Peptides against a protein of PDB entry 6PSE. Designs and how they scored, part 70

Target 1, 78 residues: chain A of PDB entry 6PSE
Amino acid sequence: PSEEEEYARLVMEAQPEWLRAEVKRLSHELAETTREKIQAAEYGLAVLEEKHQLKLQFEELEVDYEAIRSEMEQLKEA

## One batch from the design tools (peptide; made by RFdiffusion4, then SolubleMPNN)

Design b2_p18_2_s3 (from b2_p18_2, 8 letters changed)
Fold by OpenDDE base, seed 1:
Structure b2_p18_2_s3 (fold): chain B 78 residues (1-78), chain C 78 residues (1-78), chain A 18 residues (1-18)
Amino acid sequence: as target 1 above (78 residues)
Amino acid sequence: as target 1 above (78 residues)
Amino acid sequence: MDEEKLELLKRILEEAKA
């Protein structure tokens, strides 16, 4: 049997004391995992914002660069 | 009593059938929350890598831009 | 692509804080 099947069997055959302990364990893990999920999401959002700002700066610099490059090229051709 | 205290009492006084159902519920929620946490982390990492690449490109462009700017300034001063 | 990621992360965050 798979681990999942074995666990399911354990739950079905377990005494109330074990079940109460398992509820407590799962509740704790769920709370921790939820906190970590929030942290991961918040971090991702922060990085997205940083990347967006950097992208804007990069695009502005590209425009300025091409302007100067073009001017220099024109001067060389004249 | 707080909701937490009431829930704790419920768990202590619950029948095995309710406890088994609660274990199942919590297990399901934990699995989903874990999946979402991983997904958020993976997305955050992907964006971080993209930002890093963009940063490198930006820094390279800054160097090139300053080189042209300096050359042009020198030509104007001469 | 970034928009999709943004929306996903926002959704996850909102659901988790609710």
Scores: peptide ipSAE 0.328, ipTM 0.848, DockQ to the pose 0.621
Fold by OpenDDE base, seed 5:
Structure b2_p18_2_s3 (fold): chain B 78 residues (1-78), chain C 78 residues (1-78), chain A 18 residues (1-18)
Amino acid sequence: as target 1 above (78 residues)
Amino acid sequence: as target 1 above (78 residues)
Amino acid sequence: MDEEKLELLKRILEEAKA
């Protein structure tokens, strides 16, 4: 049997004391995993904002670069 | 009593059938929360890589811009 | 750009804090 099937059997055959302990364990793991999920999401959002700001700066520089490039091209052709 | 204290009392007084159902519920929520945590982490890493690539492109454009700016400045001063 | 990722991360965050 798979580990999942073995675990399911354990839960079905377990005494109340084991079940209460398992509820406590799972509650703790859920709380911890939820906190980590929040941290991961907040971090991802922060990086997205940083990338967005960088992209705006990049696009501004592209505009400035094309302006100078065009001016120089006109000067060289004259 | 707080919700946490009430829940703790419920767990202590619960029958095996309720406890087994609660283990199943918590196991499901833990699995789902874990999947979402992993997904958030993977997206965060992807955005970090994209930001890094954008930064490299930005730095390359800065070099090109400074070169053309300097050339233009020299031409205008001559 | 990144709208789908942004929406997903916001959803995950809001659901976790609810």
Scores: peptide ipSAE 0.325, ipTM 0.848, DockQ to the pose 0.576
Fold by OpenDDE base, seed 4:
Structure b2_p18_2_s3 (fold): chain B 78 residues (1-78), chain C 78 residues (1-78), chain A 18 residues (1-18)
Amino acid sequence: as target 1 above (78 residues)
Amino acid sequence: as target 1 above (78 residues)
Amino acid sequence: MDEEKLELLKRILEEAKA
């Protein structure tokens, strides 16, 4: 049997004391996992914003670079 | 009483059928939350890597830009 | 480019804080 099937059987055969303990355990894990999910999402958003700002700076520099390159090319053609 | 205190009381007074249902509910929520946490973390990591690559490209362009700028400056001074 | 990722992260954050 799969771990999931075995766990399901355990839950069905469990006494109230075990079930209460399991509810407590799962509640705790859910709270922690939820906190971690929030942290991961917030971090991801922050990095996305940083990347976006960097991309804008990069694009500005590309424009400036192409301007100088073009000017240099024109000077060399003259 | 707080929601947490009320919930704790509910768990203590609950019948096995309710407890089993609650274990099932919490297990499902934990699985979903875990999946979302992992997805958020993976996306954050991917964006971080993309940002790092972009930063490297930006730094390379800065070097190239400064080289052309310097060359142009020298030509104008001559 | 990153709109899909942005939307996902925002959704996850909103759902978690609700």
Scores: peptide ipSAE 0.328, ipTM 0.849, DockQ to the pose 0.600
Fold by OpenDDE base, seed 2:
Structure b2_p18_2_s3 (fold): chain B 78 residues (1-78), chain C 78 residues (1-78), chain A 18 residues (1-18)
Amino acid sequence: as target 1 above (78 residues)
Amino acid sequence: as target 1 above (78 residues)
Amino acid sequence: MDEEKLELLKRILEEAKA
């Protein structure tokens, strides 16, 4: 049987003391995983914001570059 | 009493059928939360890589911009 | 471009903090 099936059987055959301990274990793991999920999401949002700011800076530089390039082209063709 | 204390009391006084249902509930929530944590982490990493590539492009454009700026300055000063 | 990722991350945060 799969580990999942074995675990399911264990839960069905378990005594209340084991079940209470398992509830405590799962509650703890859920709390930790939830905290980690929040941290991962917050980090992802921060990086998205940083990338967005960088993109704006890049686009601004592109505009400045094209302005100088165009001026240079005009000067060389005159 | 706090919600945590009330929940703890509920777990201590619960019948096996309730405890098994609670194990199932917590297992499901843990699985979903774990999936979301992984997804958030993967997305954060992807954005970091995209930001890094954008930074490299930005730095390349800065070099090109400074080259044209310098040439333009020299032409205007001559 | 990043809207899908942004919305997902915001949803994850809202669900976790609610």
Scores: peptide ipSAE 0.326, ipTM 0.848, DockQ to the pose 0.604

Design b2_p18_2_s4 (from b2_p18_2, 8 letters changed)
Fold by OpenDDE base, seed 2:
Structure b2_p18_2_s4 (fold): chain B 78 residues (1-78), chain C 78 residues (1-78), chain A 18 residues (1-18)
Amino acid sequence: as target 1 above (78 residues)
Amino acid sequence: as target 1 above (78 residues)
Amino acid sequence: SDEEQLELLKRILEEAKK
């Protein structure tokens, strides 16, 4: 049987004391996993915003760079 | 009593059938939350890597821009 | 820090892959 099937069997045959302990364990793991999920999401969002701002700055600099490059090219060709 | 205290009392007083159902519920929620956590982590990592690459490109362009700007300034002052 | 967050993300991913 799969681990899932074995676990299901364990739950079905378990005593109340084990079940209560398992509820506690799962509740704890769920709380921790939820916290980690939220943290990852918040961080990802923050980095995304930073990347967006950086992209805007980069695009602005590209425009400025091309302007100077073009001007210099014109001067050299004259 | 707090919701947490009430829940704890419920768990302590619950019948095995309720406890088994609760284990099933929590296991399902944990599996879902774990999947979401992984997705959030993968997304956050990807965005961070993208931002990092963009930062490197930006810094390279800044160097190139300053080089041309300086050359142009020298030509204008001559 | 960004590095700490990155390590957190990596940890999360590694734990999930086990």
Scores: peptide ipSAE 0.223, ipTM 0.835, DockQ to the pose 0.880
Fold by OpenDDE base, seed 1:
Structure b2_p18_2_s4 (fold): chain B 78 residues (1-78), chain C 78 residues (1-78), chain A 18 residues (1-18)
Amino acid sequence: as target 1 above (78 residues)
Amino acid sequence: as target 1 above (78 residues)
Amino acid sequence: SDEEQLELLKRILEEAKK
């Protein structure tokens, strides 16, 4: 039997005291996991915004760089 | 009484059938929340790595840009 | 810092893989 099947059997055969303790345990773990999920999501969004701003700056610099490079090349060819 | 206190009382007074159903519900929610947490973490990591690579590229371009700018300025002053 | 956040993300992933 799989661990899932064994756990299911345990739940079905458990006494009320065990079940109450399990509800408490699962509630606690759910709360913690939910908090961690939110934190990860918030950070991901923040980094995404930072990456976007950096990309815009990079693209602007590329344009400026190519302009100067082209001017320099023209001056050297003249 | 707070919702938390009411829920705690419900758990303490509940029949085994309700408790088993609650364990099942919480287990399901925990599994889903855990999956979502992992997804959020993986996404955050991926975006962070992309931002890091972009930052390195930007810094390299800045160095190259300043080199050409300086050379151009020197040529114009000569 | 980015490093601290990276460690947090790694921790989350490691805990989830257990």
Scores: peptide ipSAE 0.224, ipTM 0.834, DockQ to the pose 0.773
Fold by OpenDDE base, seed 3:
Structure b2_p18_2_s4 (fold): chain B 78 residues (1-78), chain C 78 residues (1-78), chain A 18 residues (1-18)
Amino acid sequence: as target 1 above (78 residues)
Amino acid sequence: as target 1 above (78 residues)
Amino acid sequence: SDEEQLELLKRILEEAKK
């Protein structure tokens, strides 16, 4: 049988003490997994904000670069 | 009592049928939360990579900008 | 730090693959 089928059988045949322990285990794992999910999301949001600020700086530099490039091209052609 | 204390009491007083149902519920929630955690982690990595690529592009543009600025300054002073 | 966060994300992903 698959591990899933074996687990299902264990749950069906288990005594209340085992079931209570399993509820506790699953509750703990759910809490930890939820914490890790939130932490990953918070990090992603922080990096996204940093990327956004960097994008704005990049666009400003592009404008300045094109201005100087254009001026220099005009000077070379004159 | 807190919701946590009330839940703990419920688990302690519950019959096997309720406990089996609770194990099933928690197992499903854990599976879903695990999937969401993975998605959050993958998103965080993707955003970090995008920021890194943008940073490299920004640094390359800074080098090019300084090169043109320096060349133009030399032309104006000559 | 970015490195610490990156390692956390990698850990999360690696644990999920097992």
Scores: peptide ipSAE 0.221, ipTM 0.834, DockQ to the pose 0.836
Fold by OpenDDE base, seed 5:
Structure b2_p18_2_s4 (fold): chain B 78 residues (1-78), chain C 78 residues (1-78), chain A 18 residues (1-18)
Amino acid sequence: as target 1 above (78 residues)
Amino acid sequence: as target 1 above (78 residues)
Amino acid sequence: SDEEQLELLKRILEEAKK
């Protein structure tokens, strides 16, 4: 049998004391996992915003760079 | 009493059938939340890597820009 | 820090692969 099937059997045959302990365990794990999920998502969003701002700055710098490069090229050709 | 205290009391007084159902519910929610956590983590990692690459490109462009700016400034002062 | 968050994300991923 799969681990899932074995676990299901365990739950079916378990006494109330074990079941209460399992509820407590699962509740704790769910709370922790939820917190970690939220934290990871919030961080990902923050980094995405930072990346977006950086991209805008990069594009502005590219424009400025090309302007100076073009002017410099004109001066060198003269 | 807090919701947590009320829930704890419910678990303590619950019959085995309710407890088994609760284990099943929590197991399902934990599985889903775990999957979402993984997705959030993978996304955060990917965005961080992209931001890092963009930062390197930006810094390289800054160096090139300052080089040309400096050269241009020297030419204008002459 | 980015490094701390990176480690957290890596930890999350590694734990999930167990």
Scores: peptide ipSAE 0.224, ipTM 0.835, DockQ to the pose 0.835

Design b2_p18_3_s1 (from b2_p18_3, 8 letters changed)
Fold by OpenDDE base, seed 3:
Structure b2_p18_3_s1 (fold): chain B 78 residues (1-78), chain C 78 residues (1-78), chain A 18 residues (1-18)
Amino acid sequence: as target 1 above (78 residues)
Amino acid sequence: as target 1 above (78 residues)
Amino acid sequence: SDEEVVERFMKLIEEAKK
């Protein structure tokens, strides 16, 4: 049988004490996994903010670059 | 009592049928939360890659900008 | 650092796949 089938059988045949322990185990794992999910989201948000700031700087540099390029092109054509 | 204390009491007083149902519920929630955690992590990695690519583009533009600025300065001084 | 963040994310992924 698959591990899933074996687990299902175990749950079905288990005594209340085992079941309570399993509820406790699963609750703990769920809490930890939830915390880790939130942490991952927080990291993602931080990187997004950094990327946003970098994008603003990039756009400002593009404006300055085009200004100088245009001026130089005018000087070369004159 | 807190919700946590009330839940603990419920688990302690519950019959096997309820406990088996709770194990099933928690198992499903854990599976879903685990999937979400993985997705959050993958998303964060994607954002980091995007930021990295943007940084490379920014650095390339800085090089080009300084080259044009230098050339224009030379033309003005000549 | 970006490297530290990457390592943390990779750890989360690997742990979740076990």
Scores: peptide ipSAE 0.331, ipTM 0.845, DockQ to the pose 0.085
Fold by OpenDDE base, seed 1:
Structure b2_p18_3_s1 (fold): chain B 78 residues (1-78), chain C 78 residues (1-78), chain A 18 residues (1-18)
Amino acid sequence: as target 1 above (78 residues)
Amino acid sequence: as target 1 above (78 residues)
Amino acid sequence: SDEEVVERFMKLIEEAKK
């Protein structure tokens, strides 16, 4: 039997005291995991914003670079 | 009484059938929340890697830009 | 820093896989 099947059997055969303790345990873990999920999402959003700002700066620099490159090329060809 | 206190009382007074159902519910929610946490972390990591690559490209372009700018300035001053 | 953020994400992933 899988661990999941064994756990399911345990739950079905457990006494109320065990079940109450399990509810408490699961509630606590769920709360912690939820906070961690939110934190991960917040960090992801922050990085996305930073990447976006960097991309804009990069694109601006590309434009400036091509302008100077083109001017330089024209001067060399003249 | 707070919602937390009411819930605690409900758990203490609940029948085994309700408790088993609650364990099942909480287990399911915990599993889902855990998957979501992992997904958020993986996505954030991917964005960080993308940002890092972009930063490297940006720095390389800055070097190239300054080289051309300096050359252009020297030519104009000569 | 980016390094610190990476470490945090890796920690979350590791903990979630336990």
Scores: peptide ipSAE 0.332, ipTM 0.845, DockQ to the pose 0.086
Fold by OpenDDE base, seed 5:
Structure b2_p18_3_s1 (fold): chain B 78 residues (1-78), chain C 78 residues (1-78), chain A 18 residues (1-18)
Amino acid sequence: as target 1 above (78 residues)
Amino acid sequence: as target 1 above (78 residues)
Amino acid sequence: SDEEVVERFMKLIEEAKK
């Protein structure tokens, strides 16, 4: 049997004391996992914002660069 | 009493059938939350990689821009 | 730092998959 099937059997045959302990364990793990999920999402959002700001700066620099490049090209052609 | 205290009391007084159902519920939620956590982490890593690549491109453009700016400044001073 | 964030994310992934 799979681990899942074995676990299911364990739950079915378990005494109330074991079940209460398992509820406590799972509740704790769920709380921790939830906090970690939220943290990961918040980090991802922060990086996205940073990337967005960087992209804006990059685009502004591209505009400035092309302006100078064009002026320089005109000077070199004269 | 707090919701946590009320829940704890519920678990203590619950019958085995309720406890088994609660284990099943919590197991399901934990599995889903775990998958979501992993997805959030993987997404964050992807965004970091994208930001890093953009930063490299930006720095390269800065170098090119400063080179042209410097050359242009020299030409204007002459 | 980016390195710290990467480390944290990798840790989260590894811990969740074990």
Scores: peptide ipSAE 0.333, ipTM 0.845, DockQ to the pose 0.133
Fold by OpenDDE base, seed 2:
Structure b2_p18_3_s1 (fold): chain B 78 residues (1-78), chain C 78 residues (1-78), chain A 18 residues (1-18)
Amino acid sequence: as target 1 above (78 residues)
Amino acid sequence: as target 1 above (78 residues)
Amino acid sequence: SDEEVVERFMKLIEEAKK
């Protein structure tokens, strides 16, 4: 049987004391995993904001670069 | 009593059938939350990679910009 | 898109806090 099937069997045959302990364990793991999920999402949002700011800076520099490039090209062609 | 205290009391007083159902519920929620956490992490990683590539492009453009700026400055000062 | 990613993250946060 698969691990899932074996676990299901264990749950079906378990005593109340084991079941209570399992509820506690799962509740704890769920709480931790939930917190980690939130943290991952919050971190992702922060990185997105950083990328956005960098993109704006990059675009500004592109404009400045093209301005100078164009000016130099004009001077060289004159 | 707090909701947590009430829940704890419920778990302590619950019948095996309820406990088994609760284990099933919590297991399901944990599995879903775990998948979502992993997904969030993967999304975050993708954004980080994009930001990194953008940073490299930005730094390359900065070098090119400074080269042209310096050349222009030299020409103007001559 | 960045907007889609933001929305996904926001959804995950919202769901987790409920």
Scores: peptide ipSAE 0.358, ipTM 0.849, DockQ to the pose 0.135

Design b2_p18_3_s2 (from b2_p18_3, 9 letters changed)
Fold by OpenDDE base, seed 2:
Structure b2_p18_3_s2 (fold): chain B 78 residues (1-78), chain C 78 residues (1-78), chain A 18 residues (1-18)
Amino acid sequence: as target 1 above (78 residues)
Amino acid sequence: as target 1 above (78 residues)
Amino acid sequence: SDEEVVRRFMELIRKEKE
C-alpha cells in the first residue's frame, strides 16, 4: 500500500490520544507553513517593488540617452 | 475564554469520529498551504531573476550613456 | 525539487533580513 493509504489506515485505527496529538501536530505545522507562505509573499512583493523602481529608472535613462544620441547625431551630420 | 482555549477544549473532549475528521481537514489545509508556499517561492525567484536581468541591462545602458555624455561634453567645451 | 526551491527562497529571505 502507498504511504498515503497506510496513513489513512493509521488514522482510522488510532486511539483518541493519538488523534489528539496528531491534531496538535498538524495544527502546529499548518501555522508554521502559513507563516512561511506569508513571509514569502511579503518578500516577493518587495522584490516586485524594487523591480518596478528599477524599470522606471531604466526608462528615464533611455529617454535621456536617446536625447543625447539624437543631439550627437545632429552635430556630427552638420 | 479565547478561541484558542475553546478549540483546545473541543479537541480534548471530542469523539474519535470528530478527531479523525479534524485530522483529515488539517491534512488537507496543510497540503494546500504547502503548495501555495511553494508557488510563492517560485514566483519570488522568478521576479528576482527578472530584476537581475533588468539590472544588467540598466548598467549596460549607463555605460553607453556616460560614453556619449563624455563625448558630448568634450565637443561642447572645444 | 519543490523542497529545494522553498529552501532556497527561504534562505534568500533570511539573508535579506539579516
Scores: peptide ipSAE 0.187, ipTM 0.827, DockQ to the pose 0.974
Fold by OpenDDE base, seed 5:
Structure b2_p18_3_s2 (fold): chain B 78 residues (1-78), chain C 78 residues (1-78), chain A 18 residues (1-18)
Amino acid sequence: as target 1 above (78 residues)
Amino acid sequence: as target 1 above (78 residues)
Amino acid sequence: SDEEVVRRFMELIRKEKE
């Protein structure tokens, strides 16, 4: 049997004391995993904002660069 | 009593059938939250990589821009 | 693995907070 099937059997045959302990364990793990998920999301949002600002700066620089490049090319061709 | 205290009391006084159902519920929520955490982590890594690549491109463009700007300034002064 | 991805990202978050 798979670990999942064995676990299911254990739960079905377990005494109340074990079941209460398992509820506590699962609750703790759920809380911890939830906090980690939230932390990852918050970090991701911060990085997204930084990337967005960087993208805007990059696009502005591209415009300025192309303007100078074009002007210089025209001067060299004349 | 707080909801947490009431829940704790419920767990302590619950019958095995309720406890088994609660283990199943918590296991499901934990699995779902774990998947979401993984997705958040993968997303954050992707955004971080994108930002890093953008930063490198920006820095390269800055170097190129300053080179052209300086050359243009020198040409105009001559 | 998914576990490795999570571990690495959590470590990155930790480092960025330092």
Scores: peptide ipSAE 0.185, ipTM 0.827, DockQ to the pose 0.978
Fold by OpenDDE base, seed 1:
Structure b2_p18_3_s2 (fold): chain B 78 residues (1-78), chain C 78 residues (1-78), chain A 18 residues (1-18)
Amino acid sequence: as target 1 above (78 residues)
Amino acid sequence: as target 1 above (78 residues)
Amino acid sequence: SDEEVVRRFMELIRKEKE
């Protein structure tokens, strides 16, 4: 049987004391995992914003670079 | 009493059938939350790598831009 | 692995907040 099936059987055969302890354990793990998920999401959003700002700066620099490159090329060809 | 204290009392007074159902509920929520946390982490990591590559490209372009700018400035001053 | 990805990203978050 899979680990999930074995766990399900354990839950079905468990005494109330074990079940209460398991509820407490799962509640704690859920709270921690939820906090970690939120932190990951918040950080991800911050990185996205930073990347977006960097992209805008890069595109502006590309325009300026092409302008100067074109001017230099024209001077060399003239 | 706080919601947490009331919940704790409910767990202590609950019948085995309710406790088994609660274990099942919490297990499901934990699995979902864990999956979402992993997804957030994977996404954030990918964005971070993209930002890093973009930063390298930006810095390379800055060097090239300053080289051309300096060359043009020297030509104008000569 | 998924565990390694999460661990690595959480570590980066921790370092960024410090």
Scores: peptide ipSAE 0.188, ipTM 0.827, DockQ to the pose 0.912
Fold by OpenDDE base, seed 3:
Parts: structure tokens; C-alpha cells; sequence
Structure b2_p18_3_s2 (fold): chain B 78 residues (1-78), chain C 78 residues (1-78), chain A 18 residues (1-18)
């Protein structure tokens, strides 16, 4: 039998005391997993903001670079 | 009473049928939340990699910009 | 694996906080 089938059988045959303990265990794991998910999301959002700021800076530098490049090219061609 | 206290009381007084249903519910929510956590982690890694690539491109452009800026400054001062 | 991705990401988060 698969682990899933064995677990299902355990739940079906379990006494109330085991079931209450399992509810507690699952509740705890759910809370922890939820916290980890939120933390991952918050970090991801922070990185997204940093990437956005970097992109803006990059675009500004591109404008400045092209301005100087164009001027330099004109001087070299004269 | 807080919702947590009310829930705790419910678990303590619950019949086996309710407890089995609750185990099933929590197992399902845990599985879904785990999947979402994984997705958040994968997304965060992808964004981090994108930011890293952008940073490298930005640094390369800075080098090129400073080279042209310096050359232009020398020409203007001559 | 998905588990490895999560582990790696969580480790990166930890390092960034240090």
C-alpha cells in the first residue's frame, strides 16, 4: 500500500486522542508553512522593488550614455 | 472567548467523525499552502536572478559611460 | 526538486538578513 493509503487507514481507525493530536500537529505545520510562504512573498516583493529601482537607474544612464556617445560620434566625424 | 480558545474547545469536545473531517481539511490546506510556498520561493529566485543580470548590465554600462565621459572631458579641456 | 528550491531560497533569505 502507498503511504497515502496507509495514512488514510490510520485516520479511519484512529482513536479520538490520536485524532486530536493529529489536528494539533497539522495546525502547527500549517501555521509554520503559512509564515514561511508570507516571508518568501515579502522578500520577493522587496527584490522586485530593488529591481525596479535599478531598472530606472539603468534607463537614466542609457539616456546619458547615448547623449555623450552621439556627441562624441559627431566630433569624430567632423 | 477568543477564536483560538473556541476552536480549542471544539477540538476537545469533538466526536471522532468531526475530528477525521478536520484532519482531512487541515491536510488539504497544508498541501495547498505548501504548494504556494514553493511557488513563492521559485518566483523569488527568478526575480533575484533577473535583478542580478540587470546589475551586471548596469555595471558594464557604467564602465562604458565613464570611458566616453573621460574622453569627452579631455577633448573639451584641450 | 521543489524541496531543494525552497531550501535554497530560504537559505538565501537567511543570508541576506545577516
Amino acid sequence: as target 1 above (78 residues)
Amino acid sequence: as target 1 above (78 residues)
Amino acid sequence: SDEEVVRRFMELIRKEKE
Scores: peptide ipSAE 0.185, ipTM 0.826, DockQ to the pose 0.963

